# Peptides against a protein of PDB entry 6B4E: the designs that were tried, part 42

Target 1, 295 residues: chain A of PDB entry 6B4E
Amino acid sequence: TNFDKISKMFWHYKDKIAQIKQDIVLPIKKADVNVRNLLSRHKRKINPKFGQLTNSNQQLFKIQNELTQLINDTKGDSLAYHWILNFIAKAVVHQAETEVRVKPESALPLGKLTLYLLVQFPELQELFMARLVKKCPFVIGFTCEIDTEKGRQNMGWKRNNENKWEDNTSYDERMGGILSLFAIITRLQLPQEFITTTSHPFPIALSWHILARICNTPLNLITNTHFVILGSWWDAAAVQFLQAYGNQASKLLILIGEELTSRMAEKKYVGAARLRILLEAWQNNNMESFPEMSP

## One batch from the design tools (peptide; made by RFdiffusion4, then SolubleMPNN)

Design b1_p12_5_s4
Fold by OpenDDE base, seed 3:
Structure b1_p12_5_s4 (fold): chain B 295 residues (1-295), chain A 12 residues (1-12)
Amino acid sequence: as target 1 above (295 residues)
Amino acid sequence: SEKFQEALKASE
């Protein structure tokens, strides 16, 4: 693990967020009223779509088509197009922070939709990753100290209107929700229409990086959140991860489930306890995955 | 531990 590389990647996306604001968001705020009205209408149509997802592939395809049409309507204007994509990136991550955090299995339809959009509209990829890294640096295996305000901010901690940090449980759940979505995306197959023409934008190898990087993280930086997101990842992708990498995957799962939890046992992290339960379930040949979607 | 790191390397 090259932590310098990870750090550079982290700051790259942090800078990208600033760039997006400067080059996409602000210009539209200053655009003529017609453009703003058009985009506002599109935004209002797009936003509910993510909440309309169910465990039905039929419903998924419907929403995919509707969103595709709405996005295509903006392609004639590059700035409008990128603004809509940036909004979608934000909306998807927000859905992970709110719905997925309380219902992890909802990551599956959301992930399928997101993967489709990422492939259909490649410009969404950098916008989406930037938003993910800002909100949940764990998606690239980045960790820093949280003993300072800047450290907490970098790790995606939020403050309320009274400048009070969110509680640990809220933070853990949000991170878990976002990581669940990302994990799902990494383990999904490309839609049939793209499988022969396009490479996966966020392949299962990125899950490998998350696990390996966390394993190599200095122990003094490991928190309950690390175990929470590992548990979230496990529920979302462990089965498919094992299918992809076989024995090598097994070794890595043992490292996080047994070795890492053992090393941190003195902390008595609740997340670690849950991860141990997941490990034990696997050892008993009872590894579970999210239910498949209906046709 | 060294064993942990070795195991990690072997898993890569």
Scores: peptide ipSAE 0.022, ipTM 0.602, DockQ to the pose 0.094
Fold by OpenDDE base, seed 4:
Structure b1_p12_5_s4 (fold): chain B 295 residues (1-295), chain A 12 residues (1-12)
Amino acid sequence: as target 1 above (295 residues)
Amino acid sequence: SEKFQEALKASE
């Protein structure tokens, strides 16, 4: 694991966020009134759709089609198009922070929708990844100290208007929700219409990176959150990960489930205890995945 | 597999 490379990637996406504000968000505030009105209407139509997802593929396809049409309506104006995609990126991550946080299995329909949009609209990919890294740097295996304000900010901690940090539980759950979504995306196969024509934008290899990079992270930087997001990842993708990499996947699951938890046993992290339970379930041939969606 | 090797390389 090259941590310098990971750091560079982290800051690349931080810079991308700043660039998005400068080159997309701010210009729209000064754009033609017709463009602003169009975008306002589209925003209002788009935003509710992410919450309308269910465990139904039929409902998913309906929403995919509706969103596709709405996004296509903006393609005549590059700035408007990118603004809508950036909004979608933010909305998807927000849905992960809220709904997936409390109902992890909701990551499956959300992930399917997101993957479809990422392939259908390739310009969404950088916008989405930038938002993910900003909110949850664990998605690229980035970790820094959280003993400083800047460190906490870099790791996605929020402060309220009174400069009070969010509580640990809230942070852990948000990170778990976001990571669940990303994990799902990495383990989904492309929609049938794309599978022969394009490569997966965020393939299962990115799950490998997450696990490997966390395993190689200095132990003094490992927190309860690391185990929480590993547990979230496990629920979301462990079955498919094993299918993808076989024995090598097994070794890595043992590393995180047994070795890493053992090394950190002194900390008595709740997240680590849960990960041990997941490991034991697997050892007893009881590894579970999210239920498949209905037709 | 090639897939594994690529993943390993990228994770380093």
Scores: peptide ipSAE 0.026, ipTM 0.676, DockQ to the pose 0.815; fails the geometry check
Fold by OpenDDE base, seed 5:
Structure b1_p12_5_s4 (fold): chain B 295 residues (1-295), chain A 12 residues (1-12)
Amino acid sequence: as target 1 above (295 residues)
Amino acid sequence: SEKFQEALKASE
C-alpha cells in the first residue's frame, strides 16, 4: 500500500470540493433569476425522490426515469446542470448519513439508483466521489490521526454551531451508513442498458482497496470506527466479494475478521466484537447478504 | 502474524 498516493488522492478530492464551491455553488448565486428559479423548483422535486425508494425494482425504475427527466431539463445551461448534479451528490450522501445509517438494507435501492445516475450522467462521478471522500475518507482507505482539530476535520467529524464535536456513536453510524452505500455500489452490476458500452465507474476492486489499505494502516491509527465500517462493508458486499475474488477474497476477510481484530483486542472495541461475530457466522456457513429487491 | 506481514509486503 502506497500511503503517499492515497494522501494525494485524498487532497485531490478536498481540492475538488473547494473548486466546486468556487466554480459552481457561488456563481449560481449571481446567475440569472430564471436559472435560480428553475434550480429551486428542480431541487424541491429531486430531493424527496431519494427517500421514496423502497425494496421494489418497479419503484426504482420509476424514480430513475423521473430523475433522468429532471436532470435533462437542466442540460441547456451548463452551470445549472452541474449545480443540479452537485446537489444530487450531496443529497445521496445525506441519505446515506440519515436513512442507511439506521436501515443498512436501504443501501441496495439507493446504490442501484446512484449507480444508474453515475453512468447516465458521467459528470456526476467526480462530484460524487469528492463528496464521499470529504464526508467519509474511509471510502478510499484514507486514515489520519484524530487527536487534533485538523485531523478530526479531515476524517469527516462534524461540529455544531457551538464548536462541539459530535459524539462517537453518531460519527460511527454516519461513517457506516456512507460506507454501506459505497460498498453496495462497488458490488452491483451495471444496468443492462450500459453493460456492453460502459465500464463500471466504481468497480469491486475499490472494495479490495478499502480492505487492504485498512489492513496496512498503522495500528495506532485504528479506531472503533474502522471496525464499524468494516462490519458495514461486510453486510453490504462480503458475499459478492467472495464471488468475485474467491480464495484471495477469503484471505483478506480472514485478515480483517481474525488478524486485525486480534491485534486490537486490548481496546475492546464494540465494532471489532461485531466483526468477530460476522466472521464466525461465515465460518459456520451462515454468511448473509441483503435480500434481493422485489419486482 | 506471518500472514499479516505477508499482506503488508504484498498489498498496494
Scores: peptide ipSAE 0.028, ipTM 0.609, DockQ to the pose 0.167; fails the geometry check
Fold by OpenDDE base, seed 1:
Structure b1_p12_5_s4 (fold): chain B 295 residues (1-295), chain A 12 residues (1-12)
Amino acid sequence: as target 1 above (295 residues)
Amino acid sequence: SEKFQEALKASE
């Protein structure tokens, strides 16, 4: 693991967020009232679609088609198109922070929708990844100290209007929700119509990177959150990960489930205890995945 | 540990 490379990637996306503000968000904010109103109306048509997802493939396809049309409506204006895509990126991550947080299995339909959009609209990829890294740097295996304000900010901690940090539990749950979504995306197959023409934008190898990078993270930087998000990842992708990499996957699961938890045993992290339970379930041939969506 | 070294190699 090259941590310098990971840090470079992290700051690349932080810079991308700044660039998005300057080149996409701010220009629209300064645009005439008619343009702003038009885009606001369009945003209001798009936003409800993410909440309309169910555990139904039929419903998924309906939403995919509706969003495709709405996004295509903006392609005639590059700035509008990118503004809408940036909104979608933010909206998807927001769903992960709220809905997936409380119902992890909802990551599956959301992930399928997101993957479809990422392939259908390639310009969404950098916008989405930048938002993910900003909100949850664990998606690229980045970790820094959180004993400073800047460190906490870099790791995606939020402050309320009174400048108070969010609760540890709230942070853990948000990170878990976001990572669940990302994990699902990495383990999904491309939609049938794209398999022969497009490479997967966020393939299962990115899950490998998450696990390996966390395993190589200095132990003094490992927190309960690391174990929480590993547990979230496990529920979301462990079965498919094993299918993809076989024995090599098994070794890595043992590393996080047994070795990493053992090394941090003195901390008595609740997240680590849960990860141990997941490991034991696997050892007893009881590894579970999210239920498949209905036809 | 040796296991962590393996993870290191795999992540490079």
Scores: peptide ipSAE 0.033, ipTM 0.625, DockQ to the pose 0.194

Design b1_p12_6_s1 (from b1_p12_6, 6 letters changed)
Fold by OpenDDE base, seed 3:
Parts: C-alpha cells; structure tokens; sequence
Structure b1_p12_6_s1 (fold): chain B 295 residues (1-295), chain A 12 residues (1-12)
C-alpha cells in the first residue's frame, strides 16, 4: 500500500470541495432570480424523495423517474445542472449520516437509487466522491492522526456551535452509515438498462482497497472507528465480496476479522468485539446479507 | 503485500 498516493487522493478531493464551492455554489447565489427560484423549487421537491424510499423496487423506480425528470429540467443551464447534482450528492450523504446510521439495511434502496443517478448523470460521480471523502475518508482507506484539531477535521469530525467535538459514538455511527452506503454501491450490479453499455463507476475493487489499506495502516493510527466501519462494510458487502474474489477475499476477511482484532485486543474496542462476532458467524456458515427488496 | 496480491488477482 502506497500511503503517499492515498494522501494525494485525499487532498485532491479536499481541493475539489473548495473548487465546487467556488465554481458552483457561490456563483448561483449571484445568478438570475428566475434560476434561483427554479432551483429552490426543485430542491424542495428533491429533498424529501430520499426519505420516501422503502424496501419496494416499485417505489424505487417511481422515485428514480421523478428525480430524473427534475434533474433533466435543469440541463438547459450548465451551472444549474451542476448545482442540483451537488445538492443531490450532499443530500445522499446526509441521508447516510442520519437514516442509514440507525437502520443500516436502508443503505440498499438508497444505494440502488444513488448508483442509478451516478450512471444516468456521470457528472455526479466526482461531486459525490468528493463529498464522501470529505465526510468519511475511510471510503478511500485514508487515515491520519486525530491528536490535533486539523487531524480530526480531516477525518470528518464535527464541532457544534460551542466548538465542542461530537461524541465518539455519534462519530462512529455517522462513519458507519456513510461507509455502509458506499459499500452497498460497490457491490451492486448496474441497472439492467446500463449493464451492456456502461462500466460500473465504483466497482467492488474499491471495497478491496478499503480493507487492504486499513490492514496496512500503522497500528498506532487504528481506532475504534476503523472496526466500526469494517463491521458496517461487512454487513453491507461481505457476501458479495466473497463471491467476487473467492479465496483472496476470504484471506482478507480473516485478516480484518481475526488478525487485526487480535493485534488491537489490548484496546478492548467495542467495534472490534462486534467484528469478531461477525467473523465467528461466518465461520459457522451464518454470514448474512441485507434482505433483498420486494417487487 | 495485500496490494500485490490484489494485482495478481486482477491478472488472473
């Protein structure tokens, strides 16, 4: 694992966030009043759609069509189009932080919707990845020290209005929610209409990178959060990961579930204990996936 | 390394 390259990727997306603010968000504030009104109306229509997802594929398809139409309405203005996509990127990640964190299985319909939008609107891909890396650097296997304020900020820690850091549990759950969504996206097949014409934008190989990079991370940088997000990933994608890479996948699951947890046993991390339980369930042929969605 | 193993897998 070349951690210098990973750091370069991390800072690339941090720069992208700054660029998005400069080139998309701020210019819209000075745009024509008609454009701003249009975007405000669309934002109000789009925002509740993510919360309307259920375990129903029919409901998913309905929402996909509605969002597609709303996004297409903005294509006549490039700036408006990119603004709407950036809004969607932020909204999807926010949904992961709030709903998926408390109901991990909700990542499946959200992930299906997101993957559809990523393929249907390719310009969303860089916007979404930048937002993911900003909020949860674990999605690219990036880790830095959190002994400094800047380090915590880089790793996605939030402060409240009193400049106090969020509690550890809140941070862990948010990271787990975001990582669950990303993991789901990496293991989903493309929608039927795209499978023969388009490559997967965030393929299962990205899951390999997450696991491998965490395994190679210096132990002094490993925290409870690492184990929490590994557990979240496991629930979301372990079955499909094994199907994709076979014996090599098995070796990597053993490395995170047994070797990494053992090396950090003295810390008594709650996340590590849960990951150990998942490993044991797998060893007993009881590995589970999220329930498939209904028709 | 794990990265090397992955590269080997992709070549297969």
Amino acid sequence: as target 1 above (295 residues)
Amino acid sequence: SLEKEFEELLKS
Scores: peptide ipSAE 0.044, ipTM 0.779, DockQ to the pose 0.192
Fold by OpenDDE base, seed 5:
Structure b1_p12_6_s1 (fold): chain B 295 residues (1-295), chain A 12 residues (1-12)
Amino acid sequence: as target 1 above (295 residues)
Amino acid sequence: SLEKEFEELLKS
């Protein structure tokens, strides 16, 4: 694992966030009143749709169509179009932080919706990845020390207006929620209408990168959060990961479930304990996955 | 490294 390259990727997306603010978000405030009004109305219509997802494919398709129409309405103005996509990127990640966090299986419909939008609107891809990396650097296997203020900020820790850091549990759960969403996206097949015309924007190989990079991370940087997000990933994608890579996948699952947890046993991380339980379930041929959505 | 091993896998 080349950690220098990973670091460069991390900072690339951090810079992208700053660029988005400067070139997309701020300029809209000076845009024509009609454009601002359009975006305001669209924002209000778009925002609740992510929470309207259920385990129904029918409902998913309905929401996909509605969002597609709303986004298409902005294509006449490039700045407005990019603003709406950036808003969607933020909203999707926020949904992962709030709903997926407490109900991991909700990542499946959210992931399907997101993947559809990423393919339908390719300009969303960089905006979405930038937001993901900012909020949860684990999605690209980036880790830094959190003993400093800057380190915590880089790893996505939130601090309130009184400069108080969020609780460890809150951070772990948020990271788990975001990682669950990303994991789902990586293991989903493209919709039928796209499968022969485009490549997967965030393929299962990115799951491999996450696991491998964490396994290669210096042990002194490994925290409970790493095990929490690995467990979240496991629930979301382990079955499909095994299907994709076979024996090679098995080796990597053993590395995270057995080897990494063993190396960190002295820390008695709760997340590590759960990951070992998942490993044992797999060894007993009881690996579970999220249920498929209804028609 | 695991990353290198993965790269080799992709080439196979």
Scores: peptide ipSAE 0.030, ipTM 0.722, DockQ to the pose 0.193
Fold by OpenDDE base, seed 2:
Structure b1_p12_6_s1 (fold): chain B 295 residues (1-295), chain A 12 residues (1-12)
Amino acid sequence: as target 1 above (295 residues)
Amino acid sequence: SLEKEFEELLKS
């Protein structure tokens, strides 16, 4: 693992967030009143769509079509188009932080919707990845120390209005929710209409990178959160990961489930205990995946 | 490294 490369990638996306503010968010405030009104109306229509997802593919397709139309309405103005995509990127990640956090299986319909949008609107890809890395650096396997304020900020910790850090449980759950969504996206097949014409924008290989980079992270930087997000990843993608890479996947699952947990056993991390349970379930031929969506 | 192993896997 080249951690210098990972660090460069991390800061690339941090810079991208700043660039988005300067080049997209701020300029739109000075845009024509008709454009601002359009975006305001569209924002109100788009925002609730992510919460309207169910375990139904029919409902998914309906929402896909509705969002596609709403986004297409903005293409006449490049700035408006990029603004609405950035809004969508933020909304999707927010949904992961709130809904997926408490109902992990909701990552499946959300992930399917997101993947569709990422392919249908390629400009969403960099906007979405930048938001993911800012909120949850674990998606690219980045880790830094959290003994400093800057370190905590880099790792996505939030402060409230009183400048107090969020509690550990809240942070762990948010990271788990975001990672679940990303994991689902990496293991989904492209929609049938795109499979022959487009490559997957965030393929299963990115899951390999997450696991491998965490395994190679210095042990003094490993926290309970690392095990929590590994558990979230496991629920979301372990079955499909094994299908994709076979014996090589098995080796990596054993490394995170057995070796990494054993090395950190003295810390008695709750997340590590859960990951151990998942490993044991797999060893007993009882690895579970999220249920498939209904027609 | 695990990443090197993965690269080898992709080449196979």
Scores: peptide ipSAE 0.041, ipTM 0.770, DockQ to the pose 0.191
Fold by OpenDDE base, seed 4:
Structure b1_p12_6_s1 (fold): chain B 295 residues (1-295), chain A 12 residues (1-12)
Amino acid sequence: as target 1 above (295 residues)
Amino acid sequence: SLEKEFEELLKS
């Protein structure tokens, strides 16, 4: 694992966030009133859509179509188009932070919707990844020390209006939620309408990177959060990961489930205990995945 | 590249 490259990638997306603010968010504030009104209306219509997802593919397709129409309405103005995509990127990640964290299986419909949008609107891809990396650097296997304020900020820790850090549980759950979404996206197949013409923008290989990079992370940087997000990933993608890479996948699952947890046993991390349970379930031929969505 | 890294990881 080349951690220098990972760091460069991390900072690339940090720079992208700054660029988005300067080139997309701020300019819209000075845009024509009609454009601003359009975007305000669209924002209000788009926001509730993510919460309307269920375990129904029918409902998913409905929302996909509705969002597609709303986004297409903005294509006449490039700035407006990019603004609405950036808004969607933020909204999706926010949904992962709030809903997926408490109901991990909700990552499946959200992931399907997101993947559809990422393919339908390729410009969303960089916007989405930038937001993901900012909020949850674990998605690219980035880890830094959190003994400093800057380190915590880089790792996505939030402060409230009173400048107080969020509690560990809240952070762990948010990271788990975001990682669950990303894991789902990596293991989903492209929709039928795209499979012959488009490559997967965030393929299962990115899950491999996450696991491998965490395994290679210096042990002094490994925290409970690492195990929490590994557990979240496991629930979201382990079955499909095994299907994709077979024996190599098995080796990596053993590395995280057995070796990494063993090396960190003295810490008695709750997340590590959960991951061990998942490993044991797998060893007993009881690995589970999220239920498939209904028609 | 991500692809190159992946290939290297698969060989390990």
Scores: peptide ipSAE 0.034, ipTM 0.740, DockQ to the pose 0.265

Design b1_p12_6_s2 (from b1_p12_6, 4 letters changed)
Fold by OpenDDE base, seed 4:
Structure b1_p12_6_s2 (fold): chain B 295 residues (1-295), chain A 12 residues (1-12)
Amino acid sequence: as target 1 above (295 residues)
Amino acid sequence: SLEEEFKKLLEE
């Protein structure tokens, strides 16, 4: 693992966030009133869509079509187009932070929707990844110390209006939710209409990188959160990961489930305990996956 | 590193 490269990638996306603010968000405030009104209306229509997702593919397709139309309405103005995509990127991540964290299986419909949009609107990819990395650096396997204020900020910790850090449970759950979404996206097949024409924007190999990079992370930087997000990833993608890489996947799952947990046993991390349970379930031929969506 | 090792294995 080249940690310097990972760090550079991390900061690249941090810079991208700043660029988005300067080049997309702020300029819209000075845009034509008609454009601003359009975007306001579209925002109001888009926002509830993510909450309307269910375990139904029919409902998913409906929402996909609705969002596609709404986004296409903005293509006449490049700035408006990028603004609405950035809004969607933020909304998707927010949905992961709020809904997926409490109902992990909801990552599946959300992930399918997101993957569709990422392929349909390629400009969404960088916007989405930047938001993901900002909120949850674990998606690229980035880890730094959290003993400093800056370190915590870099790792996506939030402060409230009183500058108080969020509690550990809240942070863990948010990270788990976001990672669940990303994991789902990496293991999903492209929609049928794109399989022959487009490569997967965030393929299963990115899950490999997450696991491997965490395994290579200095042990003094490993926290409960690492195990929490590994557990979230496991629920979301372990079955498909095994299907993709076979024996090599098995080795990596054993490394995170057995070796990494053992090395950190003295810490008695709750997340590690759960991951051990998942490992044992797998060893007993009882690995579970999220249920498939209904027609 | 583990990542490099596994990457090599996947290329086989």
Scores: peptide ipSAE 0.024, ipTM 0.710, DockQ to the pose 0.182
Fold by OpenDDE base, seed 1:
Structure b1_p12_6_s2 (fold): chain B 295 residues (1-295), chain A 12 residues (1-12)
Amino acid sequence: as target 1 above (295 residues)
Amino acid sequence: SLEEEFKKLLEE
């Protein structure tokens, strides 16, 4: 079935995370001291770049160039190269969890940067996707029960230092932030320098999959988080999604905004209420998108 | 599934 394939994909990326740890992260700890020092320096230079993003394309291009140079400096050592890409993957997702969650529109410059890096350095794609799926399995439309510890872990729930699960609001916001970033990436066009030579690594069709798969998810597995991330997706990509798929997109938006929310009305999910508001805004010809970046 | 149905529709 469709969900069998999704599950296989989910576990593929879970396995990939384990593989990354085994084959990239741990070996670097035992690598030559010079390599470790190099990577430490690069990490310190790379990490702040994501926070330096603004709504300026000029600033974006500057950061793109700087990161490109820093990453290229590691290409002489395959292990170092993969390590730095894995670091970047983690850093980008972390930025989504922290900044995008509180300022969703920041997903646009972050998404543009990320898409550029994904195309410029193809090896980043699997590393990034693995991290995304681990942190937010909603990006591939995966859902499982959260009645068990393992289920919660699979769905990206975190525990604090006291081994207490994060509160629902925190989880929802983190998932929303990550999903916003992914949604942005899927709806962005490739940079001009790549558009004729490369296929989009995470195209708008992946947004379709997210929505459709959630619609097909057994209702007993649907939570407030599903509606929260759908709302986040909506803000990030609904306009472009409609542009891409037209009437078919409209049908799917109605399914999530009206039908799915109606079926779950008894739960009185706050996320569902917000999604209804977004639907109504659209119906009133008031659908909004993130503002475009400045030159 | 709904996903499959929509895919078919998009292929039309």
Scores: peptide ipSAE 0.024, ipTM 0.704, DockQ to the pose 0.178
Fold by OpenDDE base, seed 3:
Structure b1_p12_6_s2 (fold): chain B 295 residues (1-295), chain A 12 residues (1-12)
Amino acid sequence: as target 1 above (295 residues)
Amino acid sequence: SLEEEFKKLLEE
C-alpha cells in the first residue's frame, strides 16, 4: 500500500470540496431569482424522497423516476444542474449519517437509488466521492492521527457550536452508516438497463482497497472506529465480496477478523469484539447478508 | 506482521 498516493487522493477531494463551494454553491446565491426559485422548489421536492424509501423495489423505481424527472428539469442550466447534483450528494450522505446508522439494512434501498443516479448522471460521481471522503475518509482507506484538532477534522469529526467534539459513539455510528452505504454501492450490480453499456463507477475492487489499506495502516493509528466500520462493511458486503474474489477474499477477511483484532486485543475495543463475533458466525457457516428487497 | 501477511496474500 502506497500511503503517499492515498494522501494525495484524500487532499484531491478536499480541494474538490473547496472548488465546489467556490464554483457551484456560492455562484447560485447570486444567480437569477428565477433560477434560485426553481432550485428551491426542487430542493423541497427532492429532500423527502430519500426518507420515502422502503424495502420495496416498486417504491424504489417510483422514486428513481421522480428524481430523474426533477434533475432533468435543471439540465438547461449547467450551474443549476451541478448545484442540484451536489445537493443530492450531500442529502444521500446525510441520510447515511442519520438513518443508516440506526438501521443498517436501509443502506440497500439507498444504495440502489444512489447507484442508479450515479450512472444516470455521471457528473454526480465526483461530487459524491468528494462528499464521502470529506465525511468519512475511511471510504478510501485514509487514516491520520486524531490527537490534533486538524487531524480530527480531517477524519470527519464534528464540533458543535460550543466547539465541543461529538462523542465517540456518535462518531463511530456516523462513520459506520456512511461506510455501510459505500460498501453496498460497491457490491451492487448495475441496473439491468445499464449493465451491457456502462462500467460500474464504484466497483467491488474499492472494497478490496478499503480492507487492504486498513490492514497496512500503522497499528498506532488504528482505533475503535476502524473496527466499527469494518463490521459495518462486513454486514453490508462480505457475502458478495467472497463471491467476487473467492479464496483471496477469505484470506483478507481472516486478516481483519482474526489477525487485526488479535494485534489490538490489549485495547479491548468494542468494535473489535463485534468483528470477532462476525468472524465466528462465518466460521460456523452463518454469514448473513441484508434481506433482499421485495418486488 | 499484518503487512507481511498482506504481502504474502498479494504474492499468491
Scores: peptide ipSAE 0.022, ipTM 0.695, DockQ to the pose 0.102; fails the geometry check
Fold by OpenDDE base, seed 5:
Structure b1_p12_6_s2 (fold): chain B 295 residues (1-295), chain A 12 residues (1-12)
Amino acid sequence: as target 1 above (295 residues)
Amino acid sequence: SLEEEFKKLLEE
């Protein structure tokens, strides 16, 4: 693992966030009143869509079509188009932080919707990845120290208006929610209409990178959060990961489930204990996955 | 080390 490369990637996306603010978010405030009104209306229509997802594919397709139409309405103005995509990127991640956090299986319909949009609107890919890395650096296997304010900020910790850090449980759950979404996206097949014309924008190989990079992370930087997000990933993608890479996947699952947890046993991390349980379930041929969506 | 184990995995 080349950690210098990972760091460069991390800061690339941090810079991208700053660029988005400067080039997209701020300029739209000075745009034509008609454009601002259009975006305001679209924002209000788009925002609730992500919460309307269920375990129904029919409902998913309905929402896909509605969002596609709303996004297409903005294509006449490049700035408006990019603004609405950035809004969607933020909204999807926010949904992961709030809903997937408490109901991990909801990542499946959200992931399917997101993957569809990422392929249908390629400009969303960079915007979405930048938002993911900002909020949850674990998606690219980035880790830094959190004993400084800057370190915590880089790792996605939030502070309230009084500069108080969020509690550990809240942080762990948010990271788990975001990682669950990303894991689902990496293990989903492209919709049938795109398979022959488009490559997967965030393929299963990115899950491999997450696991491998965490395994290679200096042990002094490993926290309970690492195990929490690994557990979230496991629930979301372990079955499909094994299907994709076979014996090689098994080796990597053993590395995180057995070796990494064993090396950190003295810390008695709750997340590590859960990961051990998941490993044992797998060893007993009881690995579980999220249920498939209904028609 | 875990890193060494990972390197071995990549070589397979």
Scores: peptide ipSAE 0.023, ipTM 0.693, DockQ to the pose 0.111

